# Ledger of designs, part 1: peptides against a protein of PDB entry 4BOS

Every score and structure here is a prediction.

Target 1, 163 residues: chain A of PDB entry 4BOS
Amino acid sequence: PVLTRTVVPADNSCLFTSVYYVVEGGVLNPACAPEMRRLIAQIVASDPDFYSEAILGKTNQEYCDWIKRDDTWGGAIEISILSKFYQCEICVVDTQTVRIDRFGEDAGYTKRVLLIYDGIHYDPLQRNFPDPDTPPLTIFSSNDDIVLVQALELADEARRRRQ
Target 2, 163 residues: chain A of PDB entry 4BOS as posed
Amino acid sequence: PVLTRTVVPADNSALFTSVYYVVEGGVLNPACAPEMRRLIAQIVASDPDFYSEAILGKTNQEYCDWIKRDDTWGGAIEISILSKFYQCEICVVDTQTVRIDRFGEDAGYTKRVLLIYDGIHYDPLQRNFPDPDTPPLTIFSSNDDIVLVQALELADEARRRRQ
Below, numbering starts at 1 at the first letter of every chain, in headers, positions and changes, except where a header shows other numbers.
Peptide ipSAE was made for these designs. It is ipSAE averaged over its two directions, with the distance scale d0 held at 1.0 Angstrom where the peptide's residues are scored. Compare it between designs on one protein only; published cut-offs may not apply.
The geometry check fails a fold that doesn't show the stated peptide or that is severely misdrawn somewhere.

## One batch from the design tools (peptide; aimed at target 1 A10 D70 I120)

Design b1_p16_1 (made by RFdiffusion4)
Amino acid sequence: SAAAAAAIAAREAAAA
Pose (drawn by RFdiffusion4):
Structure b1_p16_1 (pose): chain A 163 residues (1-163), chain P 16 residues (1-16)
Amino acid sequence: as target 2 above (163 residues)
Amino acid sequence: SXXXXXXIAAREXXXX
């Protein structure tokens, strides 16, 4: 089986669309983005002690309004939140310098999902099978460290191809 | 959308 990127629309909501794709087991639905952003705002507004002005670069309310827009880009804050909400590890494979940032690293989730990130775009990763009957898998066991190795190599290859 | 495409293109040009 081969680790594979599926290209989602680069419409400013790719982070949410990619996370949704992998946690739902391979469903591409761009319309999920507004609701996922509202979910983010709900969680950010619920903990102003943690989501402080220093962390957000603006007021808690300003951040909530900002993230609710259809043109703002999700990042680490959003990913950390979505990892907990979905109760899975979200592994971002960064093809800029070829590394993996593992959200939910120490929460003991049983599940793991992968996104590929080039500094501008997010796309979901999945495992494809050469058997006609076996659909792609997007959710992996937390014990499954080999998929992380394959993702690092895909990151190397993706970096080479992009250059 | 056209605005999103332009924003991405600008970031790609800056990264290059």

Design b1_p16_4_s4 (made by RFdiffusion4, then SolubleMPNN; its pose is not in this set)
Fold by OpenDDE base, seed 3:
Structure b1_p16_4_s4 (fold): chain B 163 residues (1-163), chain A 16 residues (1-16)
Amino acid sequence: as target 1 above (163 residues)
Amino acid sequence: AAARAAAAAAARAAAL
């Protein structure tokens, strides 16, 4: 089995598209972003004590208005929220540093999904199988350390290609 | 637009 990258559109919503892809088992839907933005805004608005200005970098209301725009970029706060919502670890491998940032790692989730990030763009990762009739896997066991090694290998290769 | 830096990302993730 080989871990591969599915390139999603390089629009302002690549994080949302990528997360949706992996948590839904490999469904590419570039139109998913507005709903996911609203979901995040709803979650943030529901708990202004937890999602404070210190965490958001702006008021709760300002953040909610900002994230619902179609041209604003998701990042760590959005990944953290989506990890909690989907009850899975979200692992982001960075091609610039060849490191994995794990969101939700201490929550005790049994599942993990993987994204690859280059500093401005997110793509989803999937495991392909030799049998063409076996669909790619996007949701892994949180005990599957091999997939993390494979993600680092992909990131290292991507880094070398930029040199 | 500026994507959120991974270093800043890790710091906020730890706070949640």
Scores: peptide ipSAE 0.031, ipTM 0.703, DockQ to the pose 0.060
OpenDDE base, seeds 1, 2, 4, 5: peptide ipSAE 0.030, 0.029, 0.030, 0.030; ipTM 0.677, 0.681, 0.695, 0.677; seed 2 fails the geometry check

## One batch from the design tools (peptide; made by RFdiffusion4, then SolubleMPNN; aimed at target 1 A10; its pose is not in this set)

Design b1_p17_3_s4
Fold by OpenDDE base, seed 2:
Structure b1_p17_3_s4 (fold): chain B 163 residues (1-163), chain A 17 residues (1-17)
Amino acid sequence: as target 1 above (163 residues)
Amino acid sequence: SAAEEARRREEERRAEA
């Protein structure tokens, strides 16, 4: 089995497309962003005490309006929220640093999904199997440390290609 | 779907809070 990257469109919503892909088991839907943006805004609006200006960098209402725009980029805040929503660890391997940023690591989730990030663009990761009748896997056990090693190897290879 | 299940869980959490 090999960990591979599926390139999603390089638009303002690549994070949402990538997360949707992995949590839905490999469904590519570039049109999912508006609904996911509304979902994020709804969650943030529902708990203004937790999602404060200190966390959001702006007022709760301002953030909700901002994230629902078509041209705003998702990041760590949105990943954290989506991790909690989908009840899974979201691991982002960074090709610039060859490190994995883990969201939801200490929440006790039994599942993890993986994204690859190059500093501006997110893509989803999946495990392909030799048997063509076995579909790619996007949801892994939180105990599967091999997939993390494979993600780091993939990121290191990407870095070498750019140097 | 995973999204539908997650939405249901979120709605339940909100109702219990």
Scores: peptide ipSAE 0.026, ipTM 0.668, DockQ to the pose 0.018
OpenDDE base, seeds 1, 3, 4, 5: peptide ipSAE 0.021, 0.018, 0.019, 0.025; ipTM 0.580, 0.564, 0.555, 0.628; seed 3 fails the geometry check

Design b1_p17_7_s1
Fold by OpenDDE base, seed 2:
Structure b1_p17_7_s1 (fold): chain B 163 residues (1-163), chain A 17 residues (1-17)
Amino acid sequence: as target 1 above (163 residues)
Amino acid sequence: DLEAARAAAAAAALAAA
């Protein structure tokens, strides 16, 4: 088995496309972003006491309007929310630092998904199998530390190619 | 179905760091 990167469109919604891909078991749907954005806005709007201006950097309502725009980028807040919503750990491998940022690692989830990030773009990661009849795996055990090592190797190779 | 999940979703909050 080999861990591979699936390149999604380099639009302002690559995070949402990538998350959707991995949590849905490998479904590429670039049109998922508007619904994903509205999902996040709904969750944020539902808890204005927690999702305060201090957390969001803008008022709760301003954030909800902002994140629903098709030209705004998702980041750590959105990943954290999606981790909670999908009840899985989201691991983001940064190719600039060759480090993994783990979202939801303290929540006790049994599953993890992986993204690769270069500072301006997110892509999903998947495990391909030699058997052509076995579809790629995007949802891993939270105990599968081998996949994290493989992700770091993939990121390190990507970093070296850019230097 | 993302839309169905969205409609049925309960309130969620970030886990404490």
Scores: peptide ipSAE 0.024, ipTM 0.661, DockQ to the pose 0.027
OpenDDE base, seeds 1, 3, 4, 5: peptide ipSAE 0.022, 0.022, 0.022, 0.023; ipTM 0.642, 0.636, 0.652, 0.651

## One batch from the design tools (peptide; made by RFdiffusion4, then SolubleMPNN; aimed at target 1 D70; its pose is not in this set)

Design b1_p18_3_s4
Fold by OpenDDE base, seed 1:
Structure b1_p18_3_s4 (fold): chain B 163 residues (1-163), chain A 18 residues (1-18)
Amino acid sequence: as target 1 above (163 residues)
Amino acid sequence: ELEKKIEEAFKEAAKLKE
């Protein structure tokens, strides 16, 4: 099995497209972003005490309106929220640093998904199998350390290509 | 502890979004 990168559109919603891809088992839906943005806004709005201005950098209401725009970027805040919502660890391998940021690592989730990030763009990662009839895997065991190693290898290769 | 980690991540992300 080989871990591979699926390139999603380089738009303002690449994070949402990538997360949707991996949590849904490998479904590429570039039109998923509006719904996911609304989902995040709903979650944020539901707990204004936790999602405070200090956390959001703007008022709860302002954030909700902002994130629902189709031209605003997702980041760590949104990843954390989506990790909670989907009840899975979201691992982001950074090609610039060749390190993995793990969101939800202490939540006790049994599943993890992986994204690759280059400082601007997010893409989903998937495991391809030798058997062409076996569909790629995007949801891994939270105990699967091999997939993390493979993700780091992909990131390292990407970094070396830029050097 | 998880909430604390999330809070830290949010703070960092907020800085990037400002």
Scores: peptide ipSAE 0.025, ipTM 0.606, DockQ to the pose 0.026
OpenDDE base, seeds 2, 3, 4, 5: peptide ipSAE 0.021, 0.022, 0.020, 0.021; ipTM 0.606, 0.585, 0.578, 0.607

Design b1_p18_8_s4
Fold by OpenDDE base, seed 1:
Structure b1_p18_8_s4 (fold): chain B 163 residues (1-163), chain A 18 residues (1-18)
Amino acid sequence: as target 1 above (163 residues)
Amino acid sequence: MKEKLLALQERLGSNRSG
């Protein structure tokens, strides 16, 4: 088994597309972003005390309107929210730093999913199996640390190619 | 958690070049 990257469209919604892909078991749906953006806005709006200007960089209402645009980019705020919503750990491997940032690592989730980030673009990661009849795996056990090692290897290789 | 989120937003946002 090998961890592989599925390239999703390089549009402003690659984070949402990537998250949707992994949490839905490998379903590529570039049209998922509008609803996911609305979900983010709803959750942000529901807790203005936590999602304050200090966190958002703008007012709660302004952020909600902003994230619902089709040309704005999500980040750590969205990942943290989506981790909670889908009740899974979201691990992001950064090819620029060869680091894995884990969202929801202390929430006791039994599942983890992985994204790869290159500084401007998010893609989902999946485990491919030698048997072509065995579908790729996108949802891993939160105890599966081998997949994290494989993700780091993937990031190292990506960085070496850029050097 | 708030501090972590702020730090990660800077690094995992789309405001940097790849």
Scores: peptide ipSAE 0.378, ipTM 0.834, DockQ to the pose 0.404
OpenDDE base, seeds 2, 3, 4, 5: peptide ipSAE 0.337, 0.354, 0.383, 0.349; ipTM 0.825, 0.826, 0.835, 0.831; seed 4 fails the geometry check

## One batch from the design tools (peptide; aimed at target 1 N12 W73 I120)

Design b1_p19_1 (made by RFdiffusion4)
Pose (drawn by RFdiffusion4):
Structure b1_p19_1 (pose): chain A 163 residues (1-163), chain P 19 residues (1-19)
Amino acid sequence: as target 2 above (163 residues)
Amino acid sequence: DAAELAALEARKAAQDAAM
């Protein structure tokens, strides 16, 4: 089986669309983004002690309004929140310098999902099977460290192809 | 494509500065 990128629209919400795709087992639905952003705002507003002005670069309320827009880009704050909400490890494979940032690293989730990130775009990763009957898989066991190795190699290849 | 990427990189730098 081969680790594969599926290209989602680069409409400013790719982070949310990519996370949704992998956690729902391979469903592409761009319309999920406004609701996922509202979910983020709900969680950010619920913990102003943690989501401080220093962390957000603005007030808690300003951040909530900002993330609810259809043109702002999700990042580490959003990913950390979505990892907990969905109770899975979210592994972002960064093709800029070829590394993996593992959200939910120490929460003992049983599940793991992957996104590929080039500094501008987010797309979901999935495992494709050469058998006509076996659909792609987007959720992996936390014990499944080999998929992380395949993702690192895909990151190397993706970096070479992009250059 | 390269112009579109450059525009996105500019936007990303601006967004990172806002935080």

Design b1_p19_6_s4 (made by RFdiffusion4, then SolubleMPNN; its pose is not in this set)
Fold by OpenDDE base, seed 5:
Structure b1_p19_6_s4 (fold): chain B 163 residues (1-163), chain A 19 residues (1-19)
Amino acid sequence: as target 1 above (163 residues)
Amino acid sequence: MAAALAAAQERRRAAAAAA
């Protein structure tokens, strides 16, 4: 089994497309972004005490209007929200630092999904199997640390290719 | 809405009700 990267469009919604891909078991749907943006805005609007200006970098209302635009990028706050929403750990391997940022790691989720990030773009990761009849896996056990090692290997290879 | 999103919404509603 090999962990591989699926390149999604660089259309400012790559985070949402990538998350959708892994939680749906490997379905590429760039049209998912508007609904996911609205969902995030709804969650943020529902808790202005927690989602303060200190966290959002702007007022709660301004953020909600901002994230619903088709050209604004998601980041750590959106990943955190999506982790809670989908009740899974979201692991992001960074090709610049060859480190994994784990969102939801203390929540006790039994599942994890993986993304790869290069500083400006997110892509989803999946495990391919030698058996052609076995579809790629995108949702892993939170106890599967081998997949994290494989993700680091992918990131390290990507870094070396840029040197 | 996607199946995964619908299922996640259900889980979130249940968690919110239990909190």
Scores: peptide ipSAE 0.026, ipTM 0.630, DockQ to the pose 0.021
OpenDDE base, seeds 1, 2, 3, 4: peptide ipSAE 0.024, 0.022, 0.025, 0.026; ipTM 0.647, 0.628, 0.652, 0.630

Design b1_p19_7_s4 (made by RFdiffusion4, then SolubleMPNN; its pose is not in this set)
Fold by OpenDDE base, seed 2:
Structure b1_p19_7_s4 (fold): chain B 163 residues (1-163), chain A 19 residues (1-19)
Amino acid sequence: as target 1 above (163 residues)
Amino acid sequence: MKKLKEALAKATAELRAKA
């Protein structure tokens, strides 16, 4: 089995497209962003005490309006929210630093998904199998540390290609 | 989009139930 990258469109919504891809078992849908943005805004709006200005960097209402725009980029805050919503650990491997940032690692989730990030763009990762009749896997056990090693190897190779 | 809409609908219902 080999961990591979699926390149999603380099638009303002690559994070949402990538998350949707992995949590839905490998479904590429670049049109998913508007609904995912609304989902995040709804969650944030529902708990203004937790999602405070200190956390958001702007007022709760300002954030909700901002994230629902079609030209704003998602980041760590959105990943954290989506991790909680989908009840899975979201692991982001960074090709610039060759490190994995794990979201939801302390929540006790039994599942994890993986994204690759180059500093501006997110792509989803999946495990491909030699048997062509076996579909790629995007949802892994939270105990599967091999996939994390494979992600680091993939990131290291990507970094070397740019040097 | 169907699955996403369903997830959103479920989340909305849960939020309203907690309100």
Scores: peptide ipSAE 0.027, ipTM 0.644, DockQ to the pose 0.026
OpenDDE base, seeds 1, 3, 4, 5: peptide ipSAE 0.013, 0.022, 0.012, 0.025; ipTM 0.422, 0.571, 0.425, 0.638

## One batch from the design tools (peptide; made by RFdiffusion4, then SolubleMPNN; aimed at target 1 N12 D70 W73 I120; its pose is not in this set)

Design b1_p20_2_s2
Fold by OpenDDE base, seed 5:
Structure b1_p20_2_s2 (fold): chain B 163 residues (1-163), chain A 20 residues (1-20)
Amino acid sequence: as target 1 above (163 residues)
Amino acid sequence: SAAQAAAVAAAAAAAAALAA
């Protein structure tokens, strides 16, 4: 089995497209972002005590208006929210540092999904199998540490190409 | 753009805040 990257459009909504891809089992839908942005805004608005100015860098209301724009980028806040919503660990491998940031790691989820990040763009990761009749896997066991090793190898190769 | 650069920086800052 080989861990591979599916390149999604660089249209300011790559995080949302990438998350949707992995949690839906490999469905590419670049039109998913507006609804996901609204979902995040609804969740943030529902808990102003946790989603404070200290966390958001702006007022709760200002953030909600901001994230619903079609040209604003998602990041750690949005990943954390989506991890909780989909009840899975979201692992992001960074090609600049060759590190994995794990979101939802302390929540006890049984499943994990993987993204690759280069500092300005997110893409989803999937496992391809030798048998062409077996579809790619995007949802892994939270105990599958081999996929994390494979993700680091993929990131290291990407980093070396840029050096 | 400046707005996009700010969003990337905000994502990194948010990771630190959420991890604290």
Scores: peptide ipSAE 0.027, ipTM 0.671, DockQ to the pose 0.078
OpenDDE base, seeds 1, 2, 3, 4: peptide ipSAE 0.026, 0.022, 0.023, 0.026; ipTM 0.669, 0.639, 0.639, 0.674

Design b1_p20_2_s3
Fold by OpenDDE base, seed 4:
Structure b1_p20_2_s3 (fold): chain B 163 residues (1-163), chain A 20 residues (1-20)
Amino acid sequence: as target 1 above (163 residues)
Amino acid sequence: SAAQAEAIARAAAAAAALAA
């Protein structure tokens, strides 16, 4: 089995498309972004005390209006929220630093999904199997540390290609 | 749901993740 990258459109919503892909078991749907943005806004609006300006960098309402635009980029805040919503660890391997940022790592989730990030774009990762009749895997055990090693290998290779 | 959104918002993991 080999960990591979599926390139999603660079349409300002790549984070949402990538998360949707992995949590839905490998479904590529770029049209998922508007609803996911609305979901994020709903969660943020539900707790203005926690999602304060200190966290958001803007007022709660300003953030909600901002994230629902079709041209704004998701980041750590959105990943953290989506990790909690889908009850899974979201592991982001960064090709610039060759490190993995683990969102939800201390929440006790039994599942993890993986994204690859280059500083401006997110793509989902999947495990492909030799058997063509076995579909790719996007949801891993949180105890599967091999997939993290493989993700670091992918990031290292990606960095070498850009150097 | 509103209840789920509220529960999610109370989780402290968001702040820790943002600091990473």
Scores: peptide ipSAE 0.026, ipTM 0.643, DockQ to the pose 0.029
OpenDDE base, seeds 1, 2, 3, 5: peptide ipSAE 0.025, 0.025, 0.023, 0.024; ipTM 0.648, 0.647, 0.635, 0.629

## One batch from the design tools (peptide; aimed at target 1 A10 N12 I120)

Design b1_p21_1_s4 (made by RFdiffusion4, then SolubleMPNN; its pose is not in this set)
Fold by OpenDDE base, seed 1:
Structure b1_p21_1_s4 (fold): chain B 163 residues (1-163), chain A 21 residues (1-21)
Amino acid sequence: as target 1 above (163 residues)
Amino acid sequence: MAAELAAQRAAADAAAAAAAA
């Protein structure tokens, strides 16, 4: 088994597309972003006490309107929300730092998914199998630390190609 | 990607400021 990257479109919604890909078991759907953006806005709006201006950098309502735009980019706030929504750990391996940022790591989830980030773009990661009849795996056990090692190796290789 | 006022937020950089839901 080899951990590989699926390049999704760089259309301002790569984070959403990537998350959708991994949580849905490897379904590439670049059209998923509008609904996911609305989901974020709905969750943010539902808890204005938590999602304050201090966290959002703007009013709750302004953030909701902003994230629903088709040309705005998500980040850690969205990843945190999506981790909780999908009840899985979201691990983001950064090719610039060769580090993994883990979202939902303390929530006790049994599942984890992986993204790779280069500073301007998110892509999903999946494990490919030698058997062509076995579909790639995108949802891993939260105890599978081998996949994290493989993700770091993949990110390091990507970084070295740019150095 | 198209340019916008706010670039895509790095997970690591924003994680400290953005608490988990």
Scores: peptide ipSAE 0.040, ipTM 0.738, DockQ to the pose 0.060
OpenDDE base, seeds 2, 3, 4, 5: peptide ipSAE 0.038, 0.038, 0.038, 0.034; ipTM 0.708, 0.721, 0.709, 0.681

Design b1_p21_5_s1 (made by RFdiffusion4, then SolubleMPNN; its pose is not in this set)
Fold by OpenDDE base, seed 2:
Structure b1_p21_5_s1 (fold): chain B 163 residues (1-163), chain A 21 residues (1-21)
Amino acid sequence: as target 1 above (163 residues)
Amino acid sequence: SELEAQRAALEEKKLAAAAAA
């Protein structure tokens, strides 16, 4: 098996598209962004005490209006929220630093999904199998450290290609 | 979603366990 990258459109919603892809088992749907944005806003609005201005960098209401715009980018805050919502670890491998940021690592989730990030764009990662009749896997065991090593290898290769 | 379905199934098991407790 080999870990591979699926390139999603380089629009301002690449994070949401990538997350949707991995949690849906490998479904590419760039049109999912509005729904994903609303989901984030709904979660944030439901708990203004937890999602405070200190965490959001803006008021709860301002954030909700901001994230629902079609031209704003998701980041660490949104990843953390989605990790909690889907109850899975979201691992983001950075091709610039060749490091993995793990969101939800302390929550005791049994599942993990993986994204690759180059500083300005997110893409989903998947495991392809030699058997063409076996569909790619996007949801992994949180105990599968091999997939993390493979993600680092992908990031390192990407970095070498740019240097 | 696939992950949502898995979560829903897990939550259903938790509810069943809680009801049996």
Scores: peptide ipSAE 0.032, ipTM 0.543, DockQ to the pose 0.015
OpenDDE base, seeds 1, 3, 4, 5: peptide ipSAE 0.030, 0.030, 0.030, 0.025; ipTM 0.515, 0.513, 0.503, 0.476

Design b1_p21_5_s4 (made by RFdiffusion4, then SolubleMPNN; its pose is not in this set)
Fold by OpenDDE base, seed 5:
Structure b1_p21_5_s4 (fold): chain B 163 residues (1-163), chain A 21 residues (1-21)
Amino acid sequence: as target 1 above (163 residues)
Amino acid sequence: SALAAQRAALEAEKLAAAAAA
């Protein structure tokens, strides 16, 4: 089994495309962003006390209008929201630092998905199997530490290629 | 996928909660 990266379009919606890919079991849909942006805005708007200006960096309403734009980037806030929504751990391996940021790690979720991040772009990760009849896996057990090791190895290799 | 199914279930719950409110 090998953990591999699927390159999604380098547009402002790469995070949403990547998350959609892994939670849907490997479905690439670059047109998924508008719906996901609206979902996030709805969740944020529903809890203005939690999603405060201090957290958002702008008023709740301003954030909702902002995130629904086609040209704005998603980040940690959006990942956290999507983790809660899908009830899964979202692990992001950073190729610049070769570290994994785990979102939802304290929630007790039984499943995890993985993204790779280079500082400006997100891509989804998947496990490929030698048997061509076995489809790639994008949803892992939250107890699967091997996939985290493989993600770190993948990130380290990516960093080495840039050195 | 399991997560797709989870999303559908959560959406249904949210709609039900909104209707009951």
Scores: peptide ipSAE 0.035, ipTM 0.638, DockQ to the pose 0.020
OpenDDE base, seeds 1, 2, 3, 4: peptide ipSAE 0.032, 0.031, 0.032, 0.033; ipTM 0.651, 0.608, 0.629, 0.634

Design b1_p21_7 (made by RFdiffusion4)
Amino acid sequence: AAAAAASALRQAANAARNAAS
Pose (drawn by RFdiffusion4):
Structure b1_p21_7 (pose): chain A 163 residues (1-163), chain P 21 residues (1-21)
Amino acid sequence: as target 2 above (163 residues)
Amino acid sequence: XXXXXXSALRQAANAARNAAS
């Protein structure tokens, strides 16, 4: 089986669309983005002690309004939040310098999902099977460290191809 | 200024990618 990128629309909501794709087992639905952003705002507003002005670069309320727009880009804050909400490890494979940032690293989730990130775009990763009957898989066991190795190599390859 | 340039770069990259798709 081969680790594979599926290209989602680069409409400024790719982070949410990619996370949704992988946690829902391979469903592409761009319309999920506004609701996922509202979910983020709900969680950010619920903990102003943690989501402080220093962390957000603006007021808690300003951040909530900002993230609810259809043109703002999700990042580490959003990913950390979505990892907990979905109760899975979200592994972002960064093809800029070829590394993996593992959200939910120490929460003991049983599940793991992967996104590939080039500094501008997010796309979901999935495992494809050469068997006509076996659909792609987007959710992996936390014990499954080999998929992380394959993702690092895909990151190397993706970096070479992009250059 | 730097934030505006980064935003324009992102929009241009998105438009290029969506056209290629």

Design b1_p21_7_s2 (made by RFdiffusion4, then SolubleMPNN; from b1_p21_7 with S7R L9A Q11D N14A S21L)
Fold by OpenDDE base, seed 5:
Structure b1_p21_7_s2 (fold): chain B 163 residues (1-163), chain A 21 residues (1-21)
Amino acid sequence: as target 1 above (163 residues)
Amino acid sequence: AAAAAARAARDAAAAARNAAL
């Protein structure tokens, strides 16, 4: 079994495309972003006291209008929201730092999914199997720490290739 | 479902706009 990266389009919606891919078991749908952006905006708008200007960098209303544009980037706030929405850990391995940021790790979720991040672009990760009849796995047990080690190895190799 | 998800999602949100940490 080998952990591999699936390259999604390098557009401003790569986070949403990548999350959708892993939580849906390996479905690449570049058209998923508009509704995911609307979902984020709905959640943020529902609690303007929590999602304050200090968190958003702009007013709650301005953020909601902004995130619904097709050319704006998602980040940590969107990942944290999506972790709760999909009831899973979202583990992001960063190729610049070779570390994993775990979103939802204290929530007691039984499932985790993995993304790889290079500072501007997100891609999904999947486990491939030697048996061609066994489809790639994108949803892992939250107890599967081997996949986290494999993700770190993948990120470290990517970093070394750039040095 | 969306309202319940919205309530649950607020408990996890904390970080910079375009950075993981």
Scores: peptide ipSAE 0.065, ipTM 0.718, DockQ to the pose 0.033
OpenDDE base, seeds 1, 2, 3, 4: peptide ipSAE 0.060, 0.060, 0.055, 0.057; ipTM 0.728, 0.728, 0.720, 0.731

Design b1_p21_7_s3 (made by RFdiffusion4, then SolubleMPNN; from b1_p21_7, 6 letters changed)
Fold by OpenDDE base, seed 3:
Structure b1_p21_7_s3 (fold): chain B 163 residues (1-163), chain A 21 residues (1-21)
Amino acid sequence: as target 1 above (163 residues)
Amino acid sequence: DAAAAARAARAAAAAARNAAL
């Protein structure tokens, strides 16, 4: 089994596309982004006491309008919200630093998904199997630490290619 | 309870955002 990267479009919605890909078991659908953005906005709007201007850097309503634009980037808060929504750990391996940021790691989720990030773009990761009839796996056990090692190996290789 | 868990999750999300900013 080999961990591989699926390159998604380098648009401003790559985070949403990548998350959708891994949580849906390997479905590439860039058209999912508007609905994913609306989902985030709905969750944020549902708790204006917590998602205040102090947390968001703008008013709750302004953030909701902003995140629903097709040219705004998702980040850590969006990943955290999506981790909770999909009830899975989201692991982001960074190719610049060769480290993994784990979102939802303390929530007790039994599942994890993996993204690779290069500082300006997110892609999903998947495990390919030798049997061509076995589809790639995108949802891993939260106890599968081997996949994290493999993700770091991919990140290190990507870093070396940029040198 | 579910409300406490939801608040804890939101607090964790805020902390994660701050760490990544």
Scores: peptide ipSAE 0.030, ipTM 0.621, DockQ to the pose 0.028
OpenDDE base, seeds 1, 2, 4, 5: peptide ipSAE 0.024, 0.028, 0.026, 0.025; ipTM 0.661, 0.646, 0.660, 0.654; seed 4 fails the geometry check

